# Ledger of designs, part 3: peptides against a protein of PDB entry 1EBD

Target 1, 138 residues: chain A of PDB entry 1EBD
Amino acid sequence: KASYEGKVAAEAIAGHPSAVDYVAIPAVVFSDPECASVGYFEQQAKDEGIDVIAAKFPFAANGRALALNDTDGFLKLVVRKEDGVIIGAQIIGPNASDMIAELGLAIEAGMTAEDIALTIHAHPTLGEIAMEAAEVAL

## One batch from the design tools (peptide; aimed at target 1 P17 V23)

Design b2_p19_8_s2 (made by RFdiffusion4, then SolubleMPNN; from b2_p19_8, 6 letters changed)
Fold by OpenDDE base, seed 2:
Structure b2_p19_8_s2 (fold): chain B 138 residues (1-138), chain A 19 residues (1-19)
Amino acid sequence: as target 1 above (138 residues)
Amino acid sequence: SAEAVAARRAAAAAALAAR
């Protein structure tokens, strides 16, 4: 957020058209385990009257997390039921701070859970958990 | 192009605003 707002401000000062137009702003806590979030939480979507699927997949079922002996936590996708569009994600676990970027991209592009589920992730990686959570949302 | 990125983001924003 702040780094991007700084670029937008610098572009505006330079006389270029500049706007902050992001739909999804990531929030990260560099704890152990790491915590990351982008877009809606499940309860926020429900409180706004959005009918959602909350698809959750644990790091304990991820082959890379097992190989690293770091299996704490989960990924959660918040998917709108009407059209399968990803509207939020939360990650608690290893590399959550970097893994949230894929899901931020998916939200900003208007991607569905199907788009992520049909994307081949490298094996074994922590990133496969996004694909697995997307498959749970189908 | 920057225009194609802005168009995709505007479509995503419109989808999120459709409650």
Scores: peptide ipSAE 0.043, ipTM 0.610, DockQ to the pose 0.059
OpenDDE base, seeds 1, 3, 4, 5: peptide ipSAE 0.027, 0.034, 0.021, 0.027; ipTM 0.522, 0.582, 0.503, 0.546; seed 5 fails the geometry check

Design b2_p19_8_s3 (made by RFdiffusion4, then SolubleMPNN; from b2_p19_8, 5 letters changed)
Fold by OpenDDE base, seed 5:
Structure b2_p19_8_s3 (fold): chain B 138 residues (1-138), chain A 19 residues (1-19)
Amino acid sequence: as target 1 above (138 residues)
Amino acid sequence: SAEEVAAKRAAAAAALAAR
């Protein structure tokens, strides 16, 4: 957010037509475990009348998290049922602050849960949990 | 401001819902 706003401001100061168009704004809390979110929470989508799937996968089932002995938390995808489009994601767990970037990209690109499920993630990695959560949404 | 953050959040939510 702030770095992107800084770029838009620099372009505006330079006399370039620039607009801040936000589709997905990540939020991160550097706690232990880390917390990250982008797009809709499940309840926000429901309150707006969006029919959603909340696909959740635990770090306790992730091979890299097990190898690190850091298995607390989960990844949650908020997927619109009509078309499978990812409209939100939440991560509580190891490396959540960096892992949210993939899901921010997916939301900005208008990707589906199928797009993520069919993306090969390296095994074993923490990032593989995004693929696993996407498979739960199918 | 809190109002600017709320406006940006509402714009982001509307953009997400429209995709």
Scores: peptide ipSAE 0.036, ipTM 0.564, DockQ to the pose 0.045
OpenDDE base, seeds 1, 2, 3, 4: peptide ipSAE 0.032, 0.024, 0.031, 0.027; ipTM 0.554, 0.529, 0.550, 0.555

Design b2_p19_8_s4 (made by RFdiffusion4, then SolubleMPNN; from b2_p19_8, 7 letters changed)
Fold by OpenDDE base, seed 5:
Structure b2_p19_8_s4 (fold): chain B 138 residues (1-138), chain A 19 residues (1-19)
Amino acid sequence: as target 1 above (138 residues)
Amino acid sequence: SAAAVAARRAAAAAALAAR
């Protein structure tokens, strides 16, 4: 957020037309386990009257998390039921701070749970949990 | 400020809902 706003401000000062997009701003807490979020929380979507699927997959079922002996937490996708569009994501677990960037990109691009489920993730990686959570949303 | 955060959240929410 602050770095992005600083970039847009610098571009505007330089006389370049720049738009401030406030869609899919990531929030990260560098705790152990790490916490990351982008877009809607499930309750925020419900409070706005959006019918959502909250697809959750645990790190305890991820092969890389098992190999790291770091299996605490989960990934949650918040998927709009009408069209399968991803409108939010939350990660609690290993490397959540970096892994949230993929989901930020997916939300910014207007991707569906199917788009992520059909994306080949390298095996074994923590990133596969995004694909697994997307499959739960189908 | 809390008001500026709320305004950005409302704008982001409206943009996400429109996709």
Scores: peptide ipSAE 0.030, ipTM 0.562, DockQ to the pose 0.045
OpenDDE base, seeds 1, 2, 3, 4: peptide ipSAE 0.009, 0.020, 0.019, 0.019; ipTM 0.330, 0.469, 0.473, 0.455; seed 1 fails the geometry check

## One batch from the design tools (peptide; aimed at target 1 R80)

Design b2_p20_2_s4 (made by RFdiffusion4, then SolubleMPNN; its pose is not in this set)
Fold by OpenDDE base, seed 4:
Structure b2_p20_2_s4 (fold): chain B 138 residues (1-138), chain A 20 residues (1-20)
Amino acid sequence: as target 1 above (138 residues)
Amino acid sequence: MRREEARRRLLELRRRAEAR
Protein backbone atom coordinates (compact mmCIF):
# COMPACT_ATOMS: atom_id res chain seq x y z
CA LYS B 1 0.00 0.00 0.00
CA ALA B 2 2.75 2.51 0.96
CA SER B 3 4.80 1.49 -2.14
CA TYR B 4 1.91 2.44 -4.47
CA GLU B 5 1.42 5.82 -2.76
CA GLY B 6 5.19 6.47 -3.01
CA LYS B 7 5.18 5.58 -6.74
CA VAL B 8 2.26 7.96 -7.45
CA ALA B 9 3.96 10.73 -5.45
CA ALA B 10 7.29 10.25 -7.30
CA GLU B 11 5.46 10.29 -10.67
CA ALA B 12 3.60 13.51 -9.71
CA ILE B 13 6.79 15.31 -8.55
CA ALA B 14 8.83 14.28 -11.62
CA GLY B 15 6.00 15.33 -13.99
CA HIS B 16 6.44 19.06 -13.28
CA PRO B 17 8.48 21.01 -15.87
CA SER B 18 11.48 22.37 -13.99
CA ALA B 19 12.14 26.05 -14.77
CA VAL B 20 15.84 25.28 -14.03
CA ASP B 21 18.18 24.38 -16.94
CA TYR B 22 19.12 20.95 -15.46
CA VAL B 23 18.46 17.80 -17.47
CA ALA B 24 17.90 15.68 -14.36
CA ILE B 25 16.30 16.94 -11.13
CA PRO B 26 15.98 14.03 -8.68
CA ALA B 27 12.71 13.41 -6.84
CA VAL B 28 12.79 11.26 -3.67
CA VAL B 29 10.08 9.88 -1.39
CA PHE B 30 11.42 8.45 1.88
CA SER B 31 8.81 5.69 2.12
CA ASP B 32 9.29 1.98 2.86
CA PRO B 33 10.38 0.98 0.27
CA GLU B 34 12.02 4.27 -0.81
CA CYS B 35 11.08 5.77 -4.17
CA ALA B 36 13.42 7.83 -6.34
CA SER B 37 13.18 9.23 -9.86
CA VAL B 38 15.36 11.29 -12.19
CA GLY B 39 14.83 12.44 -15.79
CA TYR B 40 12.10 10.96 -18.00
CA PHE B 41 9.48 8.46 -17.13
CA GLU B 42 8.89 5.92 -19.91
CA GLN B 43 5.44 7.37 -20.68
CA GLN B 44 6.72 10.99 -20.77
CA ALA B 45 9.38 9.99 -23.29
CA LYS B 46 6.76 8.20 -25.43
CA ASP B 47 4.38 11.21 -25.24
CA GLU B 48 7.25 13.38 -26.58
CA GLY B 49 7.77 10.90 -29.46
CA ILE B 50 11.08 9.51 -28.12
CA ASP B 51 11.60 5.83 -28.97
CA VAL B 52 12.80 4.29 -25.70
CA ILE B 53 13.82 1.02 -24.12
CA ALA B 54 12.54 0.59 -20.57
CA ALA B 55 15.01 -1.76 -18.90
CA LYS B 56 13.79 -3.13 -15.55
CA PHE B 57 15.76 -5.18 -13.03
CA PRO B 58 14.26 -6.44 -9.71
CA PHE B 59 15.98 -6.23 -6.30
CA ALA B 60 14.88 -9.87 -5.82
CA ALA B 61 17.68 -10.77 -8.29
CA ASN B 62 20.34 -8.57 -6.58
CA GLY B 63 22.83 -10.48 -4.40
CA ARG B 64 23.14 -7.69 -1.79
CA ALA B 65 19.36 -7.23 -1.53
CA LEU B 66 19.02 -11.00 -0.96
CA ALA B 67 21.73 -10.91 1.73
CA LEU B 68 19.90 -8.01 3.46
CA ASN B 69 16.50 -9.76 3.13
CA ASP B 70 15.25 -6.50 1.51
CA THR B 71 14.25 -7.45 -2.03
CA ASP B 72 11.12 -5.37 -2.65
CA GLY B 73 11.02 -3.28 -5.80
CA PHE B 74 13.14 -2.65 -8.88
CA LEU B 75 15.27 -0.25 -10.89
CA LYS B 76 13.99 0.98 -14.28
CA LEU B 77 16.23 2.70 -16.84
CA VAL B 78 14.68 4.76 -19.62
CA VAL B 79 17.12 4.55 -22.53
CA ARG B 80 16.83 6.36 -25.86
CA LYS B 81 16.89 3.63 -28.50
CA GLU B 82 18.65 5.72 -31.19
CA ASP B 83 21.96 6.04 -29.31
CA GLY B 84 21.59 4.15 -25.99
CA VAL B 85 21.66 7.42 -23.97
CA ILE B 86 20.05 7.22 -20.53
CA ILE B 87 17.28 9.84 -20.30
CA GLY B 88 15.55 8.71 -17.09
CA ALA B 89 15.61 6.32 -14.16
CA GLN B 90 13.24 5.16 -11.42
CA ILE B 91 14.12 3.15 -8.31
CA ILE B 92 11.74 1.59 -5.82
CA GLY B 93 13.65 -0.32 -3.15
CA PRO B 94 16.46 -0.27 -0.59
CA ASN B 95 18.71 2.85 -0.69
CA ALA B 96 16.80 4.29 -3.71
CA SER B 97 17.34 7.84 -2.31
CA ASP B 98 21.15 7.52 -2.54
CA MET B 99 21.39 5.22 -5.56
CA ILE B 100 19.52 7.73 -7.78
CA ALA B 101 22.57 10.05 -7.66
CA GLU B 102 24.66 7.74 -9.90
CA LEU B 103 21.88 7.77 -12.49
CA GLY B 104 21.40 11.55 -12.18
CA LEU B 105 25.13 11.96 -12.93
CA ALA B 106 24.87 9.54 -15.86
CA ILE B 107 21.93 11.50 -17.37
CA GLU B 108 23.59 14.93 -16.88
CA ALA B 109 26.81 13.63 -18.48
CA GLY B 110 24.89 12.13 -21.46
CA MET B 111 26.10 8.59 -20.65
CA THR B 112 24.79 5.45 -22.35
CA ALA B 113 23.52 2.19 -20.91
CA GLU B 114 26.82 0.72 -22.20
CA ASP B 115 28.80 3.24 -20.09
CA ILE B 116 27.06 1.92 -16.93
CA ALA B 117 27.17 -1.75 -18.01
CA LEU B 118 30.97 -1.42 -18.50
CA THR B 119 31.45 0.35 -15.13
CA ILE B 120 32.74 -2.04 -12.45
CA HIS B 121 30.46 -1.99 -9.41
CA ALA B 122 31.64 -3.45 -6.11
CA HIS B 123 30.34 -6.98 -5.41
CA PRO B 124 28.00 -7.61 -3.67
CA THR B 125 26.27 -4.16 -3.61
CA LEU B 126 22.79 -2.74 -4.17
CA GLY B 127 24.43 -0.44 -6.77
CA GLU B 128 25.06 -3.44 -9.06
CA ILE B 129 21.35 -3.23 -9.96
CA ALA B 130 22.16 -0.18 -12.14
CA MET B 131 24.70 -2.28 -14.08
CA GLU B 132 22.24 -5.18 -14.39
CA ALA B 133 19.47 -2.87 -15.67
CA ALA B 134 21.95 -1.30 -18.11
CA GLU B 135 22.83 -4.78 -19.46
CA VAL B 136 19.09 -5.44 -20.02
CA ALA B 137 19.00 -2.28 -22.19
CA LEU B 138 21.81 -3.53 -24.56
CA MET A 1 31.78 15.28 -28.13
CA ARG A 2 29.01 12.59 -28.44
CA ARG A 3 27.92 12.94 -24.76
CA GLU A 4 27.69 16.74 -25.00
CA GLU A 5 25.66 16.50 -28.24
CA ALA A 6 23.33 13.93 -26.62
CA ARG A 7 22.84 16.24 -23.58
CA ARG A 8 22.15 19.26 -25.85
CA ARG A 9 19.60 17.23 -27.83
CA LEU A 10 17.82 16.15 -24.62
CA LEU A 11 17.61 19.80 -23.40
CA GLU A 12 16.26 20.84 -26.82
CA LEU A 13 13.55 18.13 -26.70
CA ARG A 14 12.44 19.30 -23.21
CA ARG A 15 12.34 22.98 -24.30
CA ARG A 16 10.20 22.00 -27.33
CA ALA A 17 7.81 19.98 -25.13
CA GLU A 18 7.43 22.89 -22.62
CA ALA A 19 6.64 25.29 -25.51
CA ARG A 20 3.55 23.24 -26.62
Scores: peptide ipSAE 0.086, ipTM 0.678, DockQ to the pose 0.363
OpenDDE base, seeds 1, 2, 3, 5: peptide ipSAE 0.028, 0.025, 0.053, 0.030; ipTM 0.533, 0.508, 0.654, 0.586; seeds 3, 5 fail the geometry check

Design b2_p20_4 (made by RFdiffusion4)
Pose (drawn by RFdiffusion4):
Structure b2_p20_4 (pose): chain A 138 residues (1-138), chain P 20 residues (1-20)
Amino acid sequence: as target 1 above (138 residues)
Amino acid sequence: ARAENRAKNLALRRAREARE
């Protein structure tokens, strides 16, 4: 957040019509099962007065997570029911800090569960859980 | 399309932060 604003400030000073414009910022915590979040939590979304559906997919079902032998965790997609647009995501499990980037780019650009579900992911990887979660969302 | 989605998401974020 600080670095982004740093650029916005210098650009505004120079005359560039720069402004602060992001839809979200990812936050990561390096706990044992590292966790990452971006956008709205399922509860924040409905407290905001938004009809959102949430899809939760476990690492226990992913093949790479079984190979890593760390199966405690999940990925959650908070999706606006009215248009399938993803507005929040939460990952708890191995490499959540890296997996969060994909969901983050999706939120920033206003993509849908289908956009992600129709994207072929690598197999066997953890990042593909996002694919399977969006499939669940659909 | 996506721009409209993004604009709605940005409005929601800004509305939330305004209440903080």

Design b2_p20_4_s1 (made by RFdiffusion4, then SolubleMPNN; from b2_p20_4, 9 letters changed)
Fold by OpenDDE base, seed 2:
Structure b2_p20_4_s1 (fold): chain B 138 residues (1-138), chain A 20 residues (1-20)
Amino acid sequence: as target 1 above (138 residues)
Amino acid sequence: GRAAARAELLALRRRAEAKK
């Protein structure tokens, strides 16, 4: 976010203000476990009157996480019920800071849970959790 | 379509930011 804001400010000063407005700006805390978020939290969506599905999948059920002996946490997808569009995602667990990028892309592009569920993820990887959570949301 | 969904989400974000 800070990097993006710096770029926008520099462009404006240079006389070429950006017309680009982003839907999904990620936030990351590099703690142990890492925490990452993009888009709506479940309660934020509910407070705005959006009917959502919160689909959660734990790292403890992921083959790569088990192999790494690092199984704390979960991935949560926030999906709008009416059309399956992904509007938010939260990850607490190993490699959350990098894993959030896929979900940021999905939200920014207006993708659905089905789009993620039907995407082949490499096996075994932590990234498979996104696919598993998307399947839960269907 | 995806373009319409993106536009809607952007509008939602803008409204949320305006409430802060």
Scores: peptide ipSAE 0.203, ipTM 0.762, DockQ to the pose 0.824
OpenDDE base, seeds 1, 3, 4, 5: peptide ipSAE 0.155, 0.178, 0.118, 0.151; ipTM 0.728, 0.745, 0.706, 0.713

Design b2_p20_4_s2 (made by RFdiffusion4, then SolubleMPNN; from b2_p20_4, 7 letters changed)
Fold by OpenDDE base, seed 2:
Structure b2_p20_4_s2 (fold): chain B 138 residues (1-138), chain A 20 residues (1-20)
Amino acid sequence: as target 1 above (138 residues)
Amino acid sequence: GRAARRAELLALRRAREAKL
């Protein structure tokens, strides 16, 4: 947020066209485990009358997390039921601060859970959790 | 298409921010 706001301010001062407005800004807490979020939480979507699927996949079921002996937490995708569009994601677990970037890209691009489920993730990686959660949302 | 979905999600964000 602050870095983005600083960039927009610098562009405005320099007389550049208005910065492209982003769909979602990621939020990260560098705790142990790390916490990351982008877009809607499940309850926020429900409070706005959006019918959603909350697809959750645990780090304890991921081959890389098991190999690292770091299996705390989960990834949650918030998917609009009508068309499968990804509208939010939350990650609690190892490397959540970096893993959220893929899901931020997916939201900004207007991708579906199917787009992520059909994307090959390298094996074994923590990133495969995004693919697994997307498959749960289908 | 993806561009129309992105525009819709941006409109939803703006509508939420207008309620704050």
Scores: peptide ipSAE 0.281, ipTM 0.798, DockQ to the pose 0.807
OpenDDE base, seeds 1, 3, 4, 5: peptide ipSAE 0.024, 0.189, 0.229, 0.195; ipTM 0.558, 0.722, 0.767, 0.730

Design b2_p20_4_s3 (made by RFdiffusion4, then SolubleMPNN; from b2_p20_4, 9 letters changed)
Fold by OpenDDE base, seed 5:
Structure b2_p20_4_s3 (fold): chain B 138 residues (1-138), chain A 20 residues (1-20)
Amino acid sequence: as target 1 above (138 residues)
Amino acid sequence: GRAAARERLKALRAAREAKE
């Protein structure tokens, strides 16, 4: 957030048209396991009256995580039931700090769980867990 | 469950391909 806002300010000073127009701000904790989040948490959405599906998939069922012997945690997608749009995501597990970027992109672009489920992910990879969670939301 | 999700995914893929 601060880095993005700093860039906008620099561009404005330089005379370039720029605006802060983001839907979601990622948050990362570099713990063991790593924690990352973007957009709504499930309870936040419910508190605002948004009807959501929380689609969860564990790293213990991910082929790459098993191969790395690092299977703690999960990925959770928060999906709006009305239209299948992804409005939030949480990752606890290996490489969560980098993996959250795909989901940040998906949220900013207004993508659905179907969009991620239908995206080809390399096998076996940690990132494949996003596709698996999206399939749970179908 | 997972089996139902896989079948739904197959249907979605088929529908997308039909639109293209």
Scores: peptide ipSAE 0.024, ipTM 0.515, DockQ to the pose 0.024
OpenDDE base, seeds 1, 2, 3, 4: peptide ipSAE 0.021, 0.018, 0.021, 0.018; ipTM 0.498, 0.514, 0.503, 0.517; seed 3 fails the geometry check

Design b2_p20_4_s4 (made by RFdiffusion4, then SolubleMPNN; from b2_p20_4, 9 letters changed)
Fold by OpenDDE base, seed 4:
Structure b2_p20_4_s4 (fold): chain B 138 residues (1-138), chain A 20 residues (1-20)
Amino acid sequence: as target 1 above (138 residues)
Amino acid sequence: GRAEARRRLLELRRRREAKL
């Protein structure tokens, strides 16, 4: 956030039109477990009248999380039902702070849950949980 | 296995596209 806002400010100072899109700005808390979010929370989308599916997959079902003995939490995708576009994601669990970047990219690119589900993730990785949650959204 | 899951997803995609 702050670094991105700094770039926007620099562009504005340079006389270039710039906009801050807060939808795809990640928020991270480096707790144990880590917490990360990008885009809409399920309730925020509902409060705005967006019909969503919240696809949740637990780290307890992730092969890498099991191997690390760090299985607390989950990934949640917030998917717009109309078109399957990912509009938000939340991660509570191992490496959430880094893993949120894939989902930030997916939101910025207007990707669907299908796009993530059809993306081959390395095995075993924590990142596979994004693919698994995307499969739940289909 | 993973290859079977992927084939299933691709088939679901194809069926979705055929309805549009």
Scores: peptide ipSAE 0.024, ipTM 0.534, DockQ to the pose 0.026
OpenDDE base, seeds 1, 2, 3, 5: peptide ipSAE 0.020, 0.021, 0.021, 0.023; ipTM 0.518, 0.528, 0.511, 0.575

## One batch from the design tools (peptide; made by RFdiffusion4; aimed at target 1 V23 R80 E108 A109; failed a check: the pose's geometry)

Design b2_p21_8
Pose (drawn by RFdiffusion4):
Structure b2_p21_8 (pose): chain A 138 residues (1-138), chain P 21 residues (1-21)
Amino acid sequence: as target 1 above (138 residues)
Amino acid sequence: LLAEREAARAKNLALRRKREA
């Protein structure tokens, strides 16, 4: 957040019509099962007065997670029911800090669960859980 | 598709700014 604003400030000083414009910022915590979050949590969304559905998919079902032998974790998609647009995501499990980038790019650009579900992911990887979660969302 | 995504993004930004206010 600091680096982004740093650029916005210099650009505004120079005359560039720069402004702060992002829909979300990811946050990561390097706990044992590292966790990452972006956008709204399922509760924040409905407290905001938004009809949101949430899809939760476990690492216990993903093949790579079984190979890593760290199966405690999940990926959650907070999706606006009215248009399938993803507004928040939460990952708890191995490499959540890296997997969060995809969901983050999706939120920033205003993509849908279908947009992600119709994207072929790598197999066997963890990042593909997002694919399976969006499939669950649909 | 691009226009739909831009509308959706604008809505997301408005929601964020409201929440932060």

## One batch from the design tools (peptide; aimed at target 1 V23 V85 E108)

Design b2_p23_2 (made by RFdiffusion4; failed a check: the pose's geometry)
Pose (drawn by RFdiffusion4):
Structure b2_p23_2 (pose): chain A 138 residues (1-138), chain P 23 residues (1-23)
Amino acid sequence: as target 1 above (138 residues)
Amino acid sequence: SAREAARAKNLALRRAREAREAA
């Protein structure tokens, strides 16, 4: 957040019609099962007065997570029911800090669960859980 | 585009939420 604004400030000073414009910022916590979040939590979304569905997919079902032998965790997609647009995501499990980038790019650009579900992911990887979760969302 | 409209809606929601928190 600080670096982004740093650029916006210098650009505004130079005359560039720069402004602060992002839909979200990811936050990561390096706990044992590292966790990452972006966008709205399922509760924040409804408390905001938004009809959102949430899809939760476990690492226990992913093949790579079984190979890593760390199966405690999940990925959650908070999706606006009215248009399938993803507005928040939460990952708890190995490499959540890296996996968060895909969901983050999707939120920033206003993509849908289908956009992600129709994207072929690598197998066997953890990042593909997002594919399976969006499939659940659909 | 559809994605731009969805993004604009997401931005408006974020800014409205942060304004209420700041108040």

Design b2_p23_2_s1 (made by RFdiffusion4, then SolubleMPNN; from b2_p23_2, 8 letters changed)
Fold by OpenDDE base, seed 5:
Structure b2_p23_2_s1 (fold): chain B 138 residues (1-138), chain A 23 residues (1-23)
Amino acid sequence: as target 1 above (138 residues)
Amino acid sequence: SRRAEARARLRELRRAREAKEAA
């Protein structure tokens, strides 16, 4: 269900640097699919000279998303290469507006991709996608 | 600790951004 509206919303979020004036301030657009972001976008980090990896995992590979027949989109973690610390996250997909909270918490706590990867997520849940994306970053 | 240092770094990045916007 990747509608034109959802794509536009995601682009709008990405285009507002002011949304990242504060680290871990979430931005949400309640489109279909929902779009949510917190912390740095990949390009913003690069523009500030932060060496990052973007770890992406699709909802199409998430068991809960499949069960819900709502598999459009992905979760992206922006991870600082120096220490594996999560400095940003973007979610386009089901329940993005709520799921972004976990990642906001992770950023504020200075957690690494490893911390998320090693956190047990309930199965099957959409939230597992954060763990999967974190594993990609390792 | 690693987490404390990471949080401090994030705060530093925030302050740097704020200073840029305020200038």
Scores: peptide ipSAE 0.062, ipTM 0.574, DockQ to the pose 0.317
OpenDDE base, seeds 1, 2, 3, 4: peptide ipSAE 0.018, 0.024, 0.019, 0.022; ipTM 0.474, 0.471, 0.498, 0.540; seed 2 fails the geometry check

Design b2_p23_2_s3 (made by RFdiffusion4, then SolubleMPNN; from b2_p23_2, 7 letters changed)
Fold by OpenDDE base, seed 2:
Structure b2_p23_2_s3 (fold): chain B 138 residues (1-138), chain A 23 residues (1-23)
Amino acid sequence: as target 1 above (138 residues)
Amino acid sequence: SAREKARAELLALRKAAEAKKAA
C-alpha cells in the first residue's frame, strides 16, 4: 500500500492522474508466524450485507507444513455465496507474506473458489492450502 | 465477461467502504 501510494503521488506530481484502481491491496505483518490479509474479512463483508462463506484450512493439515515442522495457523477464504467469487483472504502461518499474492491475484481478476480449486498446485507445497480452502468453499 | 463484471463489483464495494470510513 505504501509503495502504491508513493507511485500515485509521483504520478500526480508529474501531472498524470492515476488511471488504475486496484481491487485488492494486501497487508502483511512479518511476525512469527507471519500474518497477511487481502480484501474483505468475514465480519466486514457481513457488516456490509454481503452473504459469504468463510472457508478455513489449517497448516497442520498441509503436507509441506508438516515436513517443515511449522504448522501454526491457517488460511481463510471469504467467498460471496451468490456466485462463488472470492472477495477476501487471510493467512496466518509460514510464508503468509508471499502466499497472499496468489489470492490477491485471484481477487483482482474476479476469480471464484472453483477457479482456485481446479488449479493444480505443486505437491508438497504450502501453496496447496489455498486449493484446499477453495475446495472447502464449494 | 463474468470476470470483468465481478471485478467491477468488487471495486465498487471497496470504494463504498472507503467512503464510509472517510465520512
Scores: peptide ipSAE 0.213, ipTM 0.740, DockQ to the pose 0.863
OpenDDE base, seeds 1, 3, 4, 5: peptide ipSAE 0.161, 0.165, 0.184, 0.173; ipTM 0.686, 0.689, 0.720, 0.708

Design b2_p23_8_s1 (made by RFdiffusion4, then SolubleMPNN; its pose is not in this set)
Fold by OpenDDE base, seed 1:
Structure b2_p23_8_s1 (fold): chain B 138 residues (1-138), chain A 23 residues (1-23)
Amino acid sequence: as target 1 above (138 residues)
Amino acid sequence: SALDELRAKAAARGRRPGLVRAP
């Protein structure tokens, strides 16, 4: 949040009109397990009248998480049903703080669940869980 | 609002940027 506000201020000083969409700003809690979120929560989208799919995939089914013996938690994609666009993501689990960046990029780019599902992720990685959750949303 | 206008322009390009700049 503060970093984005600082960028907006710097750009305003430079004569470039800019604004921040706070919905697209990631939030991270460095707990054990880590928690990260970007964009809409499922309930928030529903409260705004957006029809969504909440696609969830567990780290217990991820090959890298198994190899690390760190399988607690899940990734959740919040996907708008109308067009398949990813509008939010939540991660509870290993490396959530870094993994949220990919999903932040996807949301910022207006990507669909299909776009993520069709993106080849390296095997075995924690990042594959984004692809797996996207496949659940199809 | 100015933010809504910038969001609308970004959406027309198939984007939802967290930091929106006027073109």
Scores: peptide ipSAE 0.023, ipTM 0.497, DockQ to the pose 0.126
OpenDDE base, seeds 2, 3, 4, 5: peptide ipSAE 0.018, 0.018, 0.018, 0.022; ipTM 0.447, 0.454, 0.436, 0.464

Design b2_p23_8_s3 (made by RFdiffusion4, then SolubleMPNN; its pose is not in this set)
Fold by OpenDDE base, seed 1:
Structure b2_p23_8_s3 (fold): chain B 138 residues (1-138), chain A 23 residues (1-23)
Amino acid sequence: as target 1 above (138 residues)
Amino acid sequence: SALEALRALAAARGRRPGLVRAP
């Protein structure tokens, strides 16, 4: 938040109008398990009248999470049904604080669930769960 | 508002960036 606000302020001073969209700024809690979110929660999208798919994949089904014996939680994608665009993501689980960055990038780029599903993720990795959740959204 | 105009521009580009710049 503060970093983006600083960038907006610097651009405004430089004569380039800009604004912060706080919806696309990641929020992280370094708990055990870690929690991360970017963009819309499913209920927030519904409250705004956006028809969404909430695609959820559990870490208990992720090969790397199993190998680490750290399988608590899930990744959730919030996908707009009209066009398959990812508008939010939540991660509860191992490395959620770092893994949210891929999903932040996807939202900022206007990527679809298909774009992530068609991206080859290394096997076995924690990051592969983003691909698996994207496949659930198809 | 300026924020709404920037959000509309981001939406027209098919994206929702944390930092939106006017054209």
Scores: peptide ipSAE 0.016, ipTM 0.405, DockQ to the pose 0.097
OpenDDE base, seeds 2, 3, 4, 5: peptide ipSAE 0.009, 0.008, 0.009, 0.020; ipTM 0.367, 0.371, 0.395, 0.391; seed 5 fails the geometry check

## One batch from the design tools (peptide; made by RFdiffusion4, then SolubleMPNN; aimed at target 1 V85; its pose is not in this set)

Design b2_p24_4_s2
Fold by OpenDDE base, seed 3:
Structure b2_p24_4_s2 (fold): chain B 138 residues (1-138), chain A 24 residues (1-24)
Amino acid sequence: as target 1 above (138 residues)
Amino acid sequence: MREEARRRLRERAAERAPFRAERF
């Protein structure tokens, strides 16, 4: 937030077109397990009248999480039901702080759950959980 | 399937291009 507002202010002072636009600002808590979020929570989308699919996949079903003996938590995608566009994501689990960046990019690009499900993730990785959660939304 | 998904992604990206230029 503050670093982004500072960039927007610097660009505006330099005479570049720049606006404060908050579509996909990540929030991270470096706890054990880590917590990360970007875009809408499921309830926030519902409170705004957006019909959503909440697609959830557990780390207990991820091959890399099993190999690390770190299987607590899940990834959740918040997908707009009309067009399959990803509007939010939450991760509780291993490497959540870094893994949220893929989902932030997906939201900013206007990607669908199908766009992630059709992206090949390396096996075995924690990042495969994004693909698995996207497949749940299809 | 994959080429149609990529086409839709490019279309959505083109529609947002004016707004992204105002954002950054």
Scores: peptide ipSAE 0.033, ipTM 0.584, DockQ to the pose 0.125
OpenDDE base, seeds 1, 2, 4, 5: peptide ipSAE 0.022, 0.024, 0.022, 0.023; ipTM 0.471, 0.561, 0.481, 0.520

Design b2_p24_4_s3
Fold by OpenDDE base, seed 3:
Structure b2_p24_4_s3 (fold): chain B 138 residues (1-138), chain A 24 residues (1-24)
Amino acid sequence: as target 1 above (138 residues)
Amino acid sequence: ARAAALAQLRERAAKAAPNRAKRF
């Protein structure tokens, strides 16, 4: 957020056309395990009267997490039930701080759980957990 | 800032839904 708003301000001062057009703000906590979030939490969507699917997949079922002996936590997708659009994501676990960027892109582009489920991820990777959580939302 | 960004997300998702329904 602050870095993006600072870039827009610098471009405006330099006389270039720029606009603040973000819809999802990532938040990261560099703890052990790492925590990352973008868009809606499940409860925030429910409090706004949005009918959602909360699709969750554990790192304990991910082949790369098992090979690294780092299997704590999960990925959660918050999917709008009406049209399958991803409106939020949370990750607790290995590489959560970097993995949240894929889901931030999916939310900003207005992608569905099906768009992620049909995207081939390399095997074995931590990133496959996004595909597995998307399949749970179908 | 955060509340406005989440409102924009909801609006973009609603506008994109008719285009997805044509793809599937």
Scores: peptide ipSAE 0.023, ipTM 0.498, DockQ to the pose 0.052
OpenDDE base, seeds 1, 2, 4, 5: peptide ipSAE 0.027, 0.018, 0.017, 0.014; ipTM 0.548, 0.493, 0.479, 0.411; seed 1 fails the geometry check

Design b2_p24_5_s1
Fold by OpenDDE base, seed 1:
Structure b2_p24_5_s1 (fold): chain B 138 residues (1-138), chain A 24 residues (1-24)
Amino acid sequence: as target 1 above (138 residues)
Amino acid sequence: SLEKVDKARAAREAALAAAAAAAA
C-alpha cells in the first residue's frame, strides 16, 4: 500500500493524473502460519449492506498441504451474492503471502467465483485451494 | 465502493464478447 501510494504520489508530482483507488490492496503478516488478506472482510461487506457468501475451504483438505504436512488454516472467499463477484479473500496457511496475489487480481478484474472455479489449477498445489473455495461459493 | 470493480467486470465482459464475435 505505502509503496504504491508512493508511486502514485511521484506520478502526481510529475504532472500525471493518478489516484489510489483499489479494492484489492493486499495485507500480509509473515507469521507461521502466514496471514494474508485482500478486499472485503465478510463483516465489512455486511456493514456496508452487501449481501455476501463467505466460502471457506481448509488446508487440511488440500493435497499439497497434506503432502507438506502443513495443513493449518484455510482460505475464505467473500462473494457478492447478487452476481457472484469476488470482493474479498483471506488466507491463513502455507504460502498465503504469495497465494493472495491471484485473488487480488481476480477482485480487481471483477471476476466471479465461477471464473476461478472453472480455471484449471496445477495439481497438486496449494493454489488449488482457491479453486476449491470458489466451488464452495457456487 | 465497488464501482471500479463493476466497471472492470463490464469492460472484461465486453472484451470477451468482442473476441468471441471476431473468432466466429
Scores: peptide ipSAE 0.287, ipTM 0.747, DockQ to the pose 0.564
OpenDDE base, seeds 2, 3, 4, 5: peptide ipSAE 0.265, 0.279, 0.266, 0.274; ipTM 0.734, 0.739, 0.733, 0.740

